Peptides against a protein of PDB entry 5TDY. Designs and how they scored, part 54

Target 1, 88 residues: chain A of PDB entry 5TDY
Amino acid sequence: EKKIDGRRKAAVLLVALGPEKAAQVMKHLDEETVEQLVVEIANIGRVTPEEKKQVLEEFLSLAKAKEMISEGGIEYAKKVLEKAFGPE

## One batch from the design tools (peptide; made by RFdiffusion4, then SolubleMPNN)

Design b2_p22_7_s2 (from b2_p22_7, 7 letters changed)
Fold by OpenDDE base, seed 5:
Structure b2_p22_7_s2 (fold): chain B 88 residues (1-88), chain A 22 residues (1-22)
Amino acid sequence: as target 1 above (88 residues)
Amino acid sequence: MKDDEFFPQVVDAILEVEKEEE
């Protein structure tokens, strides 16, 4: 797997969530972080299928590590994100 | 901030938002 910059991974994920959800998420981040993420989102360009897969996998991995979602929630989250990323 | 700090922060925020919507 190719290494993806953290800022880009974050941008990819936020875009996939959609503008409404992304806005809600950014309310939990400091202004400087939001500013930098907005720049990355504005310059996201084309997102490859491999990037989408890597971002999803790392998201789920981190979510599991934080024990914030149940097993069923993980499966649901995976489906939602895959749908949000769109068909390949 | 370090580049590797962005993604974990966003993930944390997403999980928090989802929790708030429960």
Scores: peptide ipSAE 0.646, ipTM 0.910, DockQ to the pose 0.614
Fold by OpenDDE base, seed 4:
Structure b2_p22_7_s2 (fold): chain B 88 residues (1-88), chain A 22 residues (1-22)
Amino acid sequence: as target 1 above (88 residues)
Amino acid sequence: MKDDEFFPQVVDAILEVEKEEE
């Protein structure tokens, strides 16, 4: 599969979440990180179905690895992101 | 920061936001 830059993967997720939730997420990041992500989001262009699939899979993998949420929480997060990305 | 640091940080933040909403 095609390698996606980390900044782009992050931007894809933030855009998918929508402006309000993305803003809440960015409150947890430092100013320099936010500035870089805003630029990436502004230039995101088209996100392919392949990119969306890859980003979602990596998100779920990292979420499990970080052990920050239960399995049920991961399922919830998956549903939220699937709704955000739209129908496949 | 390094490119490989962006995605994990955003994932962390997403998970924290979800916890705050519960």
Scores: peptide ipSAE 0.653, ipTM 0.912, DockQ to the pose 0.606
Fold by OpenDDE base, seed 1:
Structure b2_p22_7_s2 (fold): chain B 88 residues (1-88), chain A 22 residues (1-22)
Amino acid sequence: as target 1 above (88 residues)
Amino acid sequence: MKDDEFFPQVVDAILEVEKEEE
Protein backbone atom coordinates (compact mmCIF):
# COMPACT_ATOMS: atom_id res chain seq x y z
CA GLU B 1 0.00 0.00 0.00
CA LYS B 2 1.06 3.59 -0.60
CA LYS B 3 2.55 5.57 2.26
CA ILE B 4 0.32 8.38 3.46
CA ASP B 5 1.64 11.27 5.53
CA GLY B 6 0.48 11.19 9.13
CA ARG B 7 -0.91 14.70 8.89
CA ARG B 8 -2.92 13.72 5.83
CA LYS B 9 -4.33 10.61 7.50
CA ALA B 10 -5.38 12.77 10.43
CA ALA B 11 -6.96 15.35 8.11
CA VAL B 12 -8.92 12.67 6.24
CA LEU B 13 -10.27 11.31 9.50
CA LEU B 14 -11.21 14.74 10.83
CA VAL B 15 -13.03 15.65 7.64
CA ALA B 16 -14.98 12.39 7.86
CA LEU B 17 -16.15 13.31 11.36
CA GLY B 18 -17.62 16.58 10.15
CA PRO B 19 -16.76 20.13 11.20
CA GLU B 20 -18.49 20.11 14.58
CA LYS B 21 -16.99 16.88 15.86
CA ALA B 22 -13.63 17.69 14.30
CA ALA B 23 -13.58 20.93 16.27
CA GLN B 24 -14.33 19.04 19.48
CA VAL B 25 -11.53 16.60 18.75
CA MET B 26 -9.03 19.36 18.08
CA LYS B 27 -9.77 20.92 21.46
CA HIS B 28 -7.81 17.99 22.90
CA LEU B 29 -4.72 18.91 20.87
CA ASP B 30 -2.13 21.62 21.42
CA GLU B 31 -2.12 24.84 19.41
CA GLU B 32 0.76 23.88 17.12
CA THR B 33 -0.85 20.55 16.20
CA VAL B 34 -4.19 22.22 15.49
CA GLU B 35 -2.56 24.81 13.23
CA GLN B 36 -0.89 22.09 11.17
CA LEU B 37 -4.10 20.07 10.90
CA VAL B 38 -6.18 23.07 9.86
CA VAL B 39 -3.74 23.77 7.03
CA GLU B 40 -3.80 20.12 6.00
CA ILE B 41 -7.61 20.04 5.98
CA ALA B 42 -7.74 23.24 3.93
CA ASN B 43 -5.48 21.63 1.32
CA ILE B 44 -6.89 18.11 1.46
CA GLY B 45 -8.20 18.14 -2.10
CA ARG B 46 -9.48 14.82 -3.36
CA VAL B 47 -9.28 11.81 -1.07
CA THR B 48 -9.00 8.54 -2.97
CA PRO B 49 -10.92 5.39 -2.05
CA GLU B 50 -7.59 3.75 -1.25
CA GLU B 51 -6.68 6.53 1.18
CA LYS B 52 -10.06 6.30 2.89
CA LYS B 53 -9.68 2.55 3.23
CA GLN B 54 -6.16 2.80 4.63
CA VAL B 55 -7.12 5.51 7.10
CA LEU B 56 -10.14 3.57 8.33
CA GLU B 57 -8.15 0.37 8.74
CA GLU B 58 -5.39 2.10 10.67
CA PHE B 59 -7.94 3.91 12.82
CA LEU B 60 -9.57 0.63 13.78
CA SER B 61 -6.20 -1.00 14.38
CA LEU B 62 -5.05 1.79 16.69
CA ALA B 63 -8.39 1.94 18.48
CA LYS B 64 -8.25 -1.77 19.24
CA ALA B 65 -4.61 -1.58 20.30
CA LYS B 66 -5.34 1.27 22.70
CA GLU B 67 -8.37 -0.60 24.08
CA MET B 68 -9.86 2.77 24.95
CA ILE B 69 -13.36 1.86 23.80
CA SER B 70 -15.48 -1.27 23.84
CA GLU B 71 -15.75 -3.56 20.84
CA GLY B 72 -19.19 -2.13 20.23
CA GLY B 73 -17.80 1.37 20.34
CA ILE B 74 -15.25 0.53 17.68
CA GLU B 75 -17.97 -0.94 15.48
CA TYR B 76 -20.05 2.19 15.96
CA ALA B 77 -17.10 4.39 15.03
CA LYS B 78 -16.54 2.27 11.94
CA LYS B 79 -20.15 2.74 10.85
CA VAL B 80 -19.99 6.49 11.38
CA LEU B 81 -16.84 6.79 9.29
CA GLU B 82 -18.22 4.59 6.54
CA LYS B 83 -21.37 6.70 6.36
CA ALA B 84 -19.32 9.88 6.31
CA PHE B 85 -17.16 8.66 3.45
CA GLY B 86 -20.28 7.92 1.46
CA PRO B 87 -20.67 5.81 -1.66
CA GLU B 88 -17.94 5.87 -4.27
CA MET A 1 6.35 17.38 16.12
CA LYS A 2 7.11 14.34 13.99
CA ASP A 3 4.70 13.46 11.19
CA ASP A 4 4.11 9.96 12.56
CA GLU A 5 2.84 11.45 15.82
CA PHE A 6 -0.14 13.27 14.30
CA PHE A 7 -2.41 10.34 13.55
CA PRO A 8 -2.11 8.51 16.88
CA GLN A 9 -2.80 11.75 18.74
CA VAL A 10 -5.89 12.47 16.66
CA VAL A 11 -7.16 8.91 17.14
CA ASP A 12 -6.64 9.25 20.88
CA ALA A 13 -8.59 12.50 20.89
CA ILE A 14 -11.41 10.98 18.81
CA LEU A 15 -11.76 8.07 21.20
CA GLU A 16 -11.82 10.45 24.14
CA VAL A 17 -14.57 12.56 22.58
CA GLU A 18 -16.61 9.46 21.78
CA LYS A 19 -16.26 8.25 25.37
CA GLU A 20 -17.57 11.57 26.60
CA GLU A 21 -20.68 11.13 24.45
CA GLU A 22 -21.46 7.62 25.73
Scores: peptide ipSAE 0.654, ipTM 0.914, DockQ to the pose 0.582
Fold by OpenDDE base, seed 2:
Structure b2_p22_7_s2 (fold): chain B 88 residues (1-88), chain A 22 residues (1-22)
Amino acid sequence: as target 1 above (88 residues)
Amino acid sequence: MKDDEFFPQVVDAILEVEKEEE
């Protein structure tokens, strides 16, 4: 699979979540990080189905590794993101 | 920051937001 830059992966997620959720998420990030992500979002262009798949898979992997939420929480997050990305 | 630090931070933030909404 094609490697995706970390900043791009982050931008893909933020765009997929929508403006309201993305704004909530970025409240947890420092100002410089937000500025850089805004630039990435502005230049995101087209996001391929493969990129969406890779980003979602890495999201789930990281979420599980961090053990920040229960298994049920991971499934919930997956459903939210799948709905945000939309069916391919 | 390093490129590989962006995505984990965003994931952390997403999970925190979800906790706040529970």
Scores: peptide ipSAE 0.651, ipTM 0.911, DockQ to the pose 0.605

Design b2_p22_7_s3 (from b2_p22_7, 6 letters changed)
Fold by OpenDDE base, seed 3:
Structure b2_p22_7_s3 (fold): chain B 88 residues (1-88), chain A 22 residues (1-22)
Amino acid sequence: as target 1 above (88 residues)
Amino acid sequence: MKDDEYFPQVVDAYLKVLEEEK
């Protein structure tokens, strides 16, 4: 697989979540991180199917590893992201 | 912050948001 920059993956995820959820997420981040992510989002351009796949795949892996939410919550998140990414 | 730290941090934050929505 083609390696994707971390900031790029983060931007893809945030855009997929939509402006409302993205804002909620960024409230948990420090100012400098937010600024960098905003720039990345502004320059996101086209998101390829491969990028979407890798972001979702790594998200699920990290989510399970962190055990911060229930399995049902992870499944919900998966559905949200898949819907946002589309059928690709 | 290192580039590799952005995504995990965003994921962590999102998981917190999801938990708050329960």
Scores: peptide ipSAE 0.731, ipTM 0.942, DockQ to the pose 0.602
Fold by OpenDDE base, seed 2:
Structure b2_p22_7_s3 (fold): chain B 88 residues (1-88), chain A 22 residues (1-22)
Amino acid sequence: as target 1 above (88 residues)
Amino acid sequence: MKDDEYFPQVVDAYLKVLEEEK
């Protein structure tokens, strides 16, 4: 497993969510964090299948650990991200 | 902010967005 920078993982997730949802997400972050993420998004380049897999897996792990939403909500998010990442 | 803090924050924010949609 290749180590992925946290900022890069965040950028990959935001891009996968699409511009509308990404904007909604970034409203919950401070200005400096948003600026850094915008830079990462602008320079995201090629996202490998392995990176997508790692981002999805860590997302699910964190989401379940936080217990902030229902299991159905997490599964919905999983489907959204899997669709965005593509059938690889 | 530390690099390893970015992803958890984005995930947390997204989960909040999902809850707001209910």
Scores: peptide ipSAE 0.732, ipTM 0.942, DockQ to the pose 0.606
Fold by OpenDDE base, seed 5:
Structure b2_p22_7_s3 (fold): chain B 88 residues (1-88), chain A 22 residues (1-22)
Amino acid sequence: as target 1 above (88 residues)
Amino acid sequence: MKDDEYFPQVVDAYLKVLEEEK
């Protein structure tokens, strides 16, 4: 699988979460980071099925690495992203 | 910042949002 730029992966995830959740997420980031992400979101264009797959896989990997996050929370997040990305 | 720092930060932030909702 082709390596995807980090900023692009972040943009794909934020778009998948929707504007309300994306805004909540960005409140936890510094202003400079937010500005860069907004640019990436504005220029996201079409997201390929492969990109969606990679973003979901890496998200789950990172999420599961955090022991303090409940299993239910991770499962919920997984469902949100899968529904947002749509079926293949 | 490095390009590979963006995604982990967004993921971490989202997980924090999820925890705050509990």
Scores: peptide ipSAE 0.728, ipTM 0.942, DockQ to the pose 0.611
Fold by OpenDDE base, seed 1:
Formats: C-alpha cells, structure tokens, sequence
Structure b2_p22_7_s3 (fold): chain B 88 residues (1-88), chain A 22 residues (1-22)
C-alpha cells in the first residue's frame, strides 16, 4: 500500500463527512491544527479509490480500538463514509 | 505537531461528535 500523509487522510475523512460535520469535528481541535486541515481540504483535489480504502480501514481500526462509541455508532459511521466515497 | 498525529485526533474528535448526537 502507498503511504498517505496523515494530514491528507484527515482531510479525506473531513470532506467525506461534509462541511457541517467537519466543522463540528474541528471545533474539538486546536486552532493551528484547524488551519492546517483547512489548507489541506482546500487542496484535496482527486481522492483515489486506494486512498478512500485506506482511510476507511484505518478509521475503523482506530474507532474499534478506542471503545469510545457503541458498535452501532461505528457501523453508522462506516455507512456514512461508504456512502460519501461512492460505489467504488 | 507530527503528521501522523492528525488522523487519530480527527477520528477521536469525530467519535466524540457522534457520541454527543445520542
């Protein structure tokens, strides 16, 4: 697998969530981090199928490891991202 | 902040947002 920059993965996820949810998420981050992510989102360009796959897989891995949310919540998030990424 | 710290932080924040929606 081709390694993806951390900021790139974060931008892909935020774009998939949509502007409203992305804004809610970024309110939990410090100002400098938000500034960097906004720049990354603005320059996201084309997101490849491989990038989508890697972001989804790592998201699920991290989400399951944190045990911060119910299995149903993780499944919901998975569906949101899969829908945003398209039928690929 | 290190590049590899961005994604975990965003995921953590999103999970918090999801929990708050309940």
Amino acid sequence: as target 1 above (88 residues)
Amino acid sequence: MKDDEYFPQVVDAYLKVLEEEK
Scores: peptide ipSAE 0.732, ipTM 0.942, DockQ to the pose 0.588

Design b2_p22_7_s4 (from b2_p22_7, 7 letters changed)
Fold by OpenDDE base, seed 2:
Structure b2_p22_7_s4 (fold): chain B 88 residues (1-88), chain A 22 residues (1-22)
Amino acid sequence: as target 1 above (88 residues)
Amino acid sequence: MDDDEYFPQVVDAILKVEEEEK
């Protein structure tokens, strides 16, 4: 599968969450990181279904690796993100 | 910051936000 740049993956995820949730998320990032992500979001263009799939899968992988939430919590987060991405 | 660092940080932040909303 095609490699997606890290900043682009982050931008795709933030856009999918919507402006309110994205704002909450970016409160946990430093100012410079936020600025770079805003630029990336502004230049995101079209996001393919395959990109969305790859981003979601990597999200789940990283979430599990970080052990930050329970298995049930990861499933919940998956459902939230799937809803945010929406059907094509 | 390296490009590879952006996505993990966003994921980390998302998980924190979700935990806060429980």
Scores: peptide ipSAE 0.662, ipTM 0.919, DockQ to the pose 0.599
Fold by OpenDDE base, seed 1:
Structure b2_p22_7_s4 (fold): chain B 88 residues (1-88), chain A 22 residues (1-22)
Amino acid sequence: as target 1 above (88 residues)
Amino acid sequence: MDDDEYFPQVVDAILKVEEEEK
């Protein structure tokens, strides 16, 4: 698969969550990280279907690897993100 | 911070926020 910048993957995911949720998430990050992500979001432009797919897959992979949420929670997160990405 | 560190940190933060909302 095509390599995507880490900051871009993060930006794509944050945009999918929506502004309110994204703001909540970024409160858990340090100031410098937030600044870089805000810039990346501002310059996100068009997100391709391939990028969305890759970001979702890696999100699910990392979430499962961290074992921070149940299997059902991962499935729920998948549905939320798919809805957020919308039709394409 | 290295570029590869952004995404994992964001994912971790997302999971934390979701747990807070449960």
Scores: peptide ipSAE 0.662, ipTM 0.920, DockQ to the pose 0.581
Fold by OpenDDE base, seed 5:
Structure b2_p22_7_s4 (fold): chain B 88 residues (1-88), chain A 22 residues (1-22)
Amino acid sequence: as target 1 above (88 residues)
Amino acid sequence: MDDDEYFPQVVDAILKVEEEEK
């Protein structure tokens, strides 16, 4: 797998969430971080299927580590994110 | 801020939002 910049991964994930959810999420970040993420979102361009897969996998890994998500919850989250990313 | 700090911060924020919506 190719290495993806952290800012880009964050931008990809935020875009996938949609504008309403992304706005809610960014309320929990400091202003400087938000500023940088907005720049990345504005310049996201094309997101490859491989990038989508990597971002989803890392999201689920981190989320599981933080919240002890059940197997069913992980599967559901995966489906939701895959749907949000849209078709390739 | 280091580049590697952005993604985990966003993930943490997502989890916080989801918790707030419970």
Scores: peptide ipSAE 0.658, ipTM 0.919, DockQ to the pose 0.625
Fold by OpenDDE base, seed 4:
Structure b2_p22_7_s4 (fold): chain B 88 residues (1-88), chain A 22 residues (1-22)
Amino acid sequence: as target 1 above (88 residues)
Amino acid sequence: MDDDEYFPQVVDAILKVEEEEK
């Protein structure tokens, strides 16, 4: 599969979450990181189905690896992102 | 910041936000 830049993967997730939740997420990041992500979001253009699939899979993998939430929490996060991406 | 650091940080932040909403 095609390698996606880390900044682009992050931008895809933030856009999928919507402006309100994305803003909440960005409050947990430092100013320099936010500035770079805002630029990436502004230039995101078209996100392909393949990119969406890859980003979601890597999100779930990282979420589990970080062990920050229970398995039930992972399932909830999955549903939120799937709804955010919209129908395919 | 290295490109590989952006995605993990956003994932971390997403998980924190979801936890805060519980």
Scores: peptide ipSAE 0.663, ipTM 0.919, DockQ to the pose 0.604

Design b2_p22_8_s1 (from b2_p22_8, 10 letters changed)
Fold by OpenDDE base, seed 2:
Order: C-alpha cells, then sequence, then structure tokens
Structure b2_p22_8_s1 (fold): chain B 88 residues (1-88), chain A 22 residues (1-22)
C-alpha cells in the first residue's frame, strides 16, 4: 500500500464527495484549513483509481470506528486485525 | 453505507486527523 500524505488524502476525499457535500464538510473546518484544502484540490492533478480507492477505504474504516457503525467490510476488518494483532 | 450518507461533521473530523499527521 502506497503512503499518501494527509493533505493529499483530504483533497482526494473532498473531490470524491462532490462540491455540495465537500462544502458541507468545509463548514466544520477553520478558515485557514479551508483555504489550504482549496489549494490542494486545485492542484490535485491526476488521481489514480488505486489512490482513490485507498483513500475512500481508509476514510470509511475511520468513519466506522468513530461512529461504531457495524456494516462490516474488508477494509474495516483489516484495520481491526491490524490493531488487535499487528505490531504495536 | 454510502459516503454521502455520513455526517459532514464526522467527515471533517477525519480530515482534521489526516491533516494533523506529519
Amino acid sequence: as target 1 above (88 residues)
Amino acid sequence: MKVEDLDPELIAEIIKEWLAKD
């Protein structure tokens, strides 16, 4: 799995969400962060399907963990195994 | 669950965590 920095992940996610949903999300971020993310989005360049998939899967996993959502999914399962039995 | 079904605040919190990482 290729490492993606946080700023890049955020930009990929926001673009994937679409402008309407992304705008709703940005209402919960401070002004400077919004400006930074807009720049990241403007300069996002090419996003590979693999990169997009990786970002969305990580996002969904984190979302499930935060809201205790029980929907399964391979990525969430992987994270559970990693946290439970992976190196600490 | 679809991404569009998730609360924008939750999404924002995840983004904040991503941005906090070095």
Scores: peptide ipSAE 0.659, ipTM 0.906, DockQ to the pose 0.665
Fold by OpenDDE base, seed 4:
Structure b2_p22_8_s1 (fold): chain B 88 residues (1-88), chain A 22 residues (1-22)
Amino acid sequence: as target 1 above (88 residues)
Amino acid sequence: MKVEDLDPELIAEIIKEWLAKD
């Protein structure tokens, strides 16, 4: 498993969420952070399926720990990836 | 479960944690 820095993880996640949801999320971040993330998103370039999977699975793990989300990690991540980027 | 069903504030908190660690 390749290490992904936090900025990259955030950008990958926000792209996966879609523009509408990403905008809602950014309303909870400070202005400087939003600007930084916009730059990261603009320069996200190519994201491998493995990278996307790592980010989404880590996200789901953290989300489950915080709010007891019961959705299966791998299956949910698959559905999110397919909706955001299409089948791959 | 849909991504749109997730709490935006929860997502933001996770992002903050990612940004803070490195």
Scores: peptide ipSAE 0.660, ipTM 0.903, DockQ to the pose 0.497
Fold by OpenDDE base, seed 3:
Structure b2_p22_8_s1 (fold): chain B 88 residues (1-88), chain A 22 residues (1-22)
Amino acid sequence: as target 1 above (88 residues)
Amino acid sequence: MKVEDLDPELIAEIIKEWLAKD
């Protein structure tokens, strides 16, 4: 897969959320960060389906790790163990 | 679950982590 920088990932995610949800998210960010992200979104250009999929998959993986979101439990648990202890 | 159903604060935390990377 192609490497996507953090700024781009954030912009792709926010666009994918839609303006209403994106606004809710931005209320949890400082003003300077919001301004930076707005600029990134304004200049995002085309987002390919592959890029969007990659960003959302990484996001969901991180979200599951933080709040124990249950989706694909068995495979997720396996990935957690692999990251924690390596292949067994 | 759909991303739009997740807590906005959680989403913001992950965005902060992405932005902190060099």
Scores: peptide ipSAE 0.664, ipTM 0.908, DockQ to the pose 0.689; fails the geometry check
Fold by OpenDDE base, seed 5:
Structure b2_p22_8_s1 (fold): chain B 88 residues (1-88), chain A 22 residues (1-22)
Amino acid sequence: as target 1 above (88 residues)
Amino acid sequence: MKVEDLDPELIAEIIKEWLAKD
C-alpha cells in the first residue's frame, strides 16, 4: 500500500467522521494542532478510494488494539466511506 | 465495545500518534 503521511491520515479521518464527531475529537487536541488540522482539511483536495480505505482500516486496527472493540473493521469502513463520500 | 461507540478521546489519541511520526 501507498505511504500516507500522518497529517494526511488525520485529515482524511476527520472528514470521514463528519463535522459533529470531528468537532468532538478536536476538543481533545491542543489549539495549535487544531489549527494545523483545519488547514489540512481545507486543503484535502482529491482523496482516492484506496487512500480513504487505507486510512480507515489503519484507524480501526489501532482502535481495536487500544480498546478491544469487537465490531469488524472492513464492513464498518465501507459504511463510513459510503456515507462520507458517496458510492464507490 | 463497538466502533459506533468509540470515544472521541480515543480517536484523538490515534491522531496524536499519527502526527507524532517523523
Scores: peptide ipSAE 0.655, ipTM 0.892, DockQ to the pose 0.390

Design b2_p22_8_s2 (from b2_p22_8, 8 letters changed)
Fold by OpenDDE base, seed 1:
Structure b2_p22_8_s2 (fold): chain B 88 residues (1-88), chain A 22 residues (1-22)
Amino acid sequence: as target 1 above (88 residues)
Amino acid sequence: MEVSELPPELIAEVIKEWLAKD
């Protein structure tokens, strides 16, 4: 799979969240970071389904590690299989 | 669970990590 810059990942995630949720998230970031991300979002261009999927999967993996959240056993198992044996 | 249902502060922490790694 393609390497995605951290700034790009953040922008893709924020766009995927929608403007309301994205705004809530940005309240937890410093001014400089917010300015950076706003620019990235404004210039995000086209986001491929594969890129979006990759970003969301990485995010959920990290989020699960932090707060032990779950998407359900079956869904998690599917993601494990996709990451381990699916196309990259 | 859906990403939109996760706490904003958690999402922000992950974003901070992404930005710090590069």
Scores: peptide ipSAE 0.688, ipTM 0.928, DockQ to the pose 0.673
Fold by OpenDDE base, seed 3:
Structure b2_p22_8_s2 (fold): chain B 88 residues (1-88), chain A 22 residues (1-22)
Amino acid sequence: as target 1 above (88 residues)
Amino acid sequence: MEVSELPPELIAEVIKEWLAKD
């Protein structure tokens, strides 16, 4: 798995969301950040299926940690414990 | 679940976290 910069991850996610949803998301970011992300999106180039998959998987993991959303709750909880305390 | 169905503010918080790294 290739390491992806945070700026790149954000751009990939926003493009995947589409212009309508991306705009809604950006309303929650400060003006300077929005401008930076727009530039990043403009220069995003090609997004491979592998890269998109990696970004979305990390996103869902972080989103679940911030807000309990539906999707493999028990399995996710197990992964959280494993990362926090190690395998048993 | 579909990312498009998640709250915009939640998505924004994750983005902020990504930008805080690196």
Scores: peptide ipSAE 0.690, ipTM 0.928, DockQ to the pose 0.704; fails the geometry check
Fold by OpenDDE base, seed 2:
Structure b2_p22_8_s2 (fold): chain B 88 residues (1-88), chain A 22 residues (1-22)
Amino acid sequence: as target 1 above (88 residues)
Amino acid sequence: MEVSELPPELIAEVIKEWLAKD
């Protein structure tokens, strides 16, 4: 699995959400953060299916931890366990 | 639950965590 930096993860997620939902999300971010993310989105280039999947799985895992939503996270959980306790 | 159905503020909180300096 490839490591994705936080700025890239955020941009991939926002693009995946679509412009309307992304705009709603950005209303909860400060102006400087919004400007940074807009630049990141503008330069996002190609997003591979693997990258998108990885970002969404991590997102859902974190979102579940925050608000106890019931769906998603199984594949991410498997990856976490593999990284933490799997073969070197 | 679909990501698009999640509260925008929740999504923003996760993004803030991703952007935080660690």
Scores: peptide ipSAE 0.692, ipTM 0.925, DockQ to the pose 0.623
Fold by OpenDDE base, seed 5:
Structure b2_p22_8_s2 (fold): chain B 88 residues (1-88), chain A 22 residues (1-22)
Amino acid sequence: as target 1 above (88 residues)
Amino acid sequence: MEVSELPPELIAEVIKEWLAKD
């Protein structure tokens, strides 16, 4: 897999979540962080399906670790990906 | 715990973790 820096991962995730959910997420971040992420989102450019998949899978893995959720990572990732961007 | 809707706070924590590595 291609290594993606944290800023890029965050931007890809936020775009995938949609503006409403992304806004809710950003309420939990400090002002400086929000500014940085807005810039990243504004300059996100091309996001490949592979990149989106990689980001979502890593996100779900980390989320499971934090909240001890049990839903399958890959299956959920695909579900989120399809709802956000359509089938690959 | 089952996933239905991920809380924004959880998502934010993951983002913070990603940004901390930079």
Scores: peptide ipSAE 0.683, ipTM 0.918, DockQ to the pose 0.376

Design b2_p22_8_s3 (from b2_p22_8, 7 letters changed)
Fold by OpenDDE base, seed 4:
Structure b2_p22_8_s3 (fold): chain B 88 residues (1-88), chain A 22 residues (1-22)
Amino acid sequence: as target 1 above (88 residues)
Amino acid sequence: MEVEEYEPELIAEVIKEWLAKD
């Protein structure tokens, strides 16, 4: 699995959402961030299915945690705990 | 849930986190 930087992840996500939904999201970002992301989107180029899948999967896990939805909550909690204290 | 079903504000918060890392 290839590492994707945050700017790239954001651009991939916004494009996947479509222009209308992406615009709604960007209304919650400051002007400087919006300008940055517009450039990233304009230059997004080729997005592989694997890259898109990776971005969306990461988003969904983070979104579940933030919204505290129960689906997959136990598994996610375990993964968070492992990342925080697993190596020790 | 699908990505599109989440609130725009929540999606924006995740984006902010991604941008803060780099």
Scores: peptide ipSAE 0.713, ipTM 0.938, DockQ to the pose 0.725
Fold by OpenDDE base, seed 2:
Structure b2_p22_8_s3 (fold): chain B 88 residues (1-88), chain A 22 residues (1-22)
Amino acid sequence: as target 1 above (88 residues)
Amino acid sequence: MEVEEYEPELIAEVIKEWLAKD
């Protein structure tokens, strides 16, 4: 798994969401952050399927944790255990 | 659950987290 910096992850996520949803998200960010992300999006270039998958999977993990969503709990728990105790 | 199903505010919080630790 290749390391992706936070700005890149954010840009990939926003592009994946589409312009309408991305705009809704950006309403919750300060002006400077929005400007930075717009630049990142404009210069996003090629996004590999692996990179997109990695970003979305990380997002889903964090989002579920933040909202304490129990849907798919078993599979989520499995992923948590894999990250915590899997080989590395 | 799909990414699009999450509230914009929650998505923004994750983005803020990503931006803060890098």
Scores: peptide ipSAE 0.713, ipTM 0.938, DockQ to the pose 0.732
Fold by OpenDDE base, seed 3:
Structure b2_p22_8_s3 (fold): chain B 88 residues (1-88), chain A 22 residues (1-22)
Amino acid sequence: as target 1 above (88 residues)
Amino acid sequence: MEVEEYEPELIAEVIKEWLAKD
């Protein structure tokens, strides 16, 4: 798995969401950040299927942690603990 | 869940985290 920088992740995610949803997201960001992301999106170029999949998977993992919306509690908790403290 | 099902504000928070990380 290749490392993707944060700016690239954000651009890939926003493009994947589509203009309408992306605009709604942008309303929650400061002006400078919006301008930076617009530039990143404009210069996004080719997005590989692997890259898109990687970004969306990372997003979903983080989103579940923040909003506490998950289909499985125990299994997810185990993954969190393993990342935080290593193998138990 | 799919990405589009999450609230825009939450999505923005994740983006902020990504931008602050590097």
Scores: peptide ipSAE 0.712, ipTM 0.937, DockQ to the pose 0.724
Fold by OpenDDE base, seed 5:
Structure b2_p22_8_s3 (fold): chain B 88 residues (1-88), chain A 22 residues (1-22)
Amino acid sequence: as target 1 above (88 residues)
Amino acid sequence: MEVEEYEPELIAEVIKEWLAKD
């Protein structure tokens, strides 16, 4: 998979969340960060399905780890293994 | 779980981590 910089990942994620959810997220960020992200979103251009998928998958991995969410863990793990080693 | 089901604060923390790496 292609390398995506952090600012790009954040912008892709926020756009994928939609305006309402993105706004809820941004209120937890400092003003300078919000300004930076708004610029990134404004200049996001085209987001490929592959790029979106990559960003969301990385997010889900990190978020799941932070909350130690167990439900759906096995299904997610299977998807990770499938991408890493191919389906069997 | 889907992205939308996570708390906004948690999503923000992940974003902060992404931004800190650059």
Scores: peptide ipSAE 0.713, ipTM 0.938, DockQ to the pose 0.707

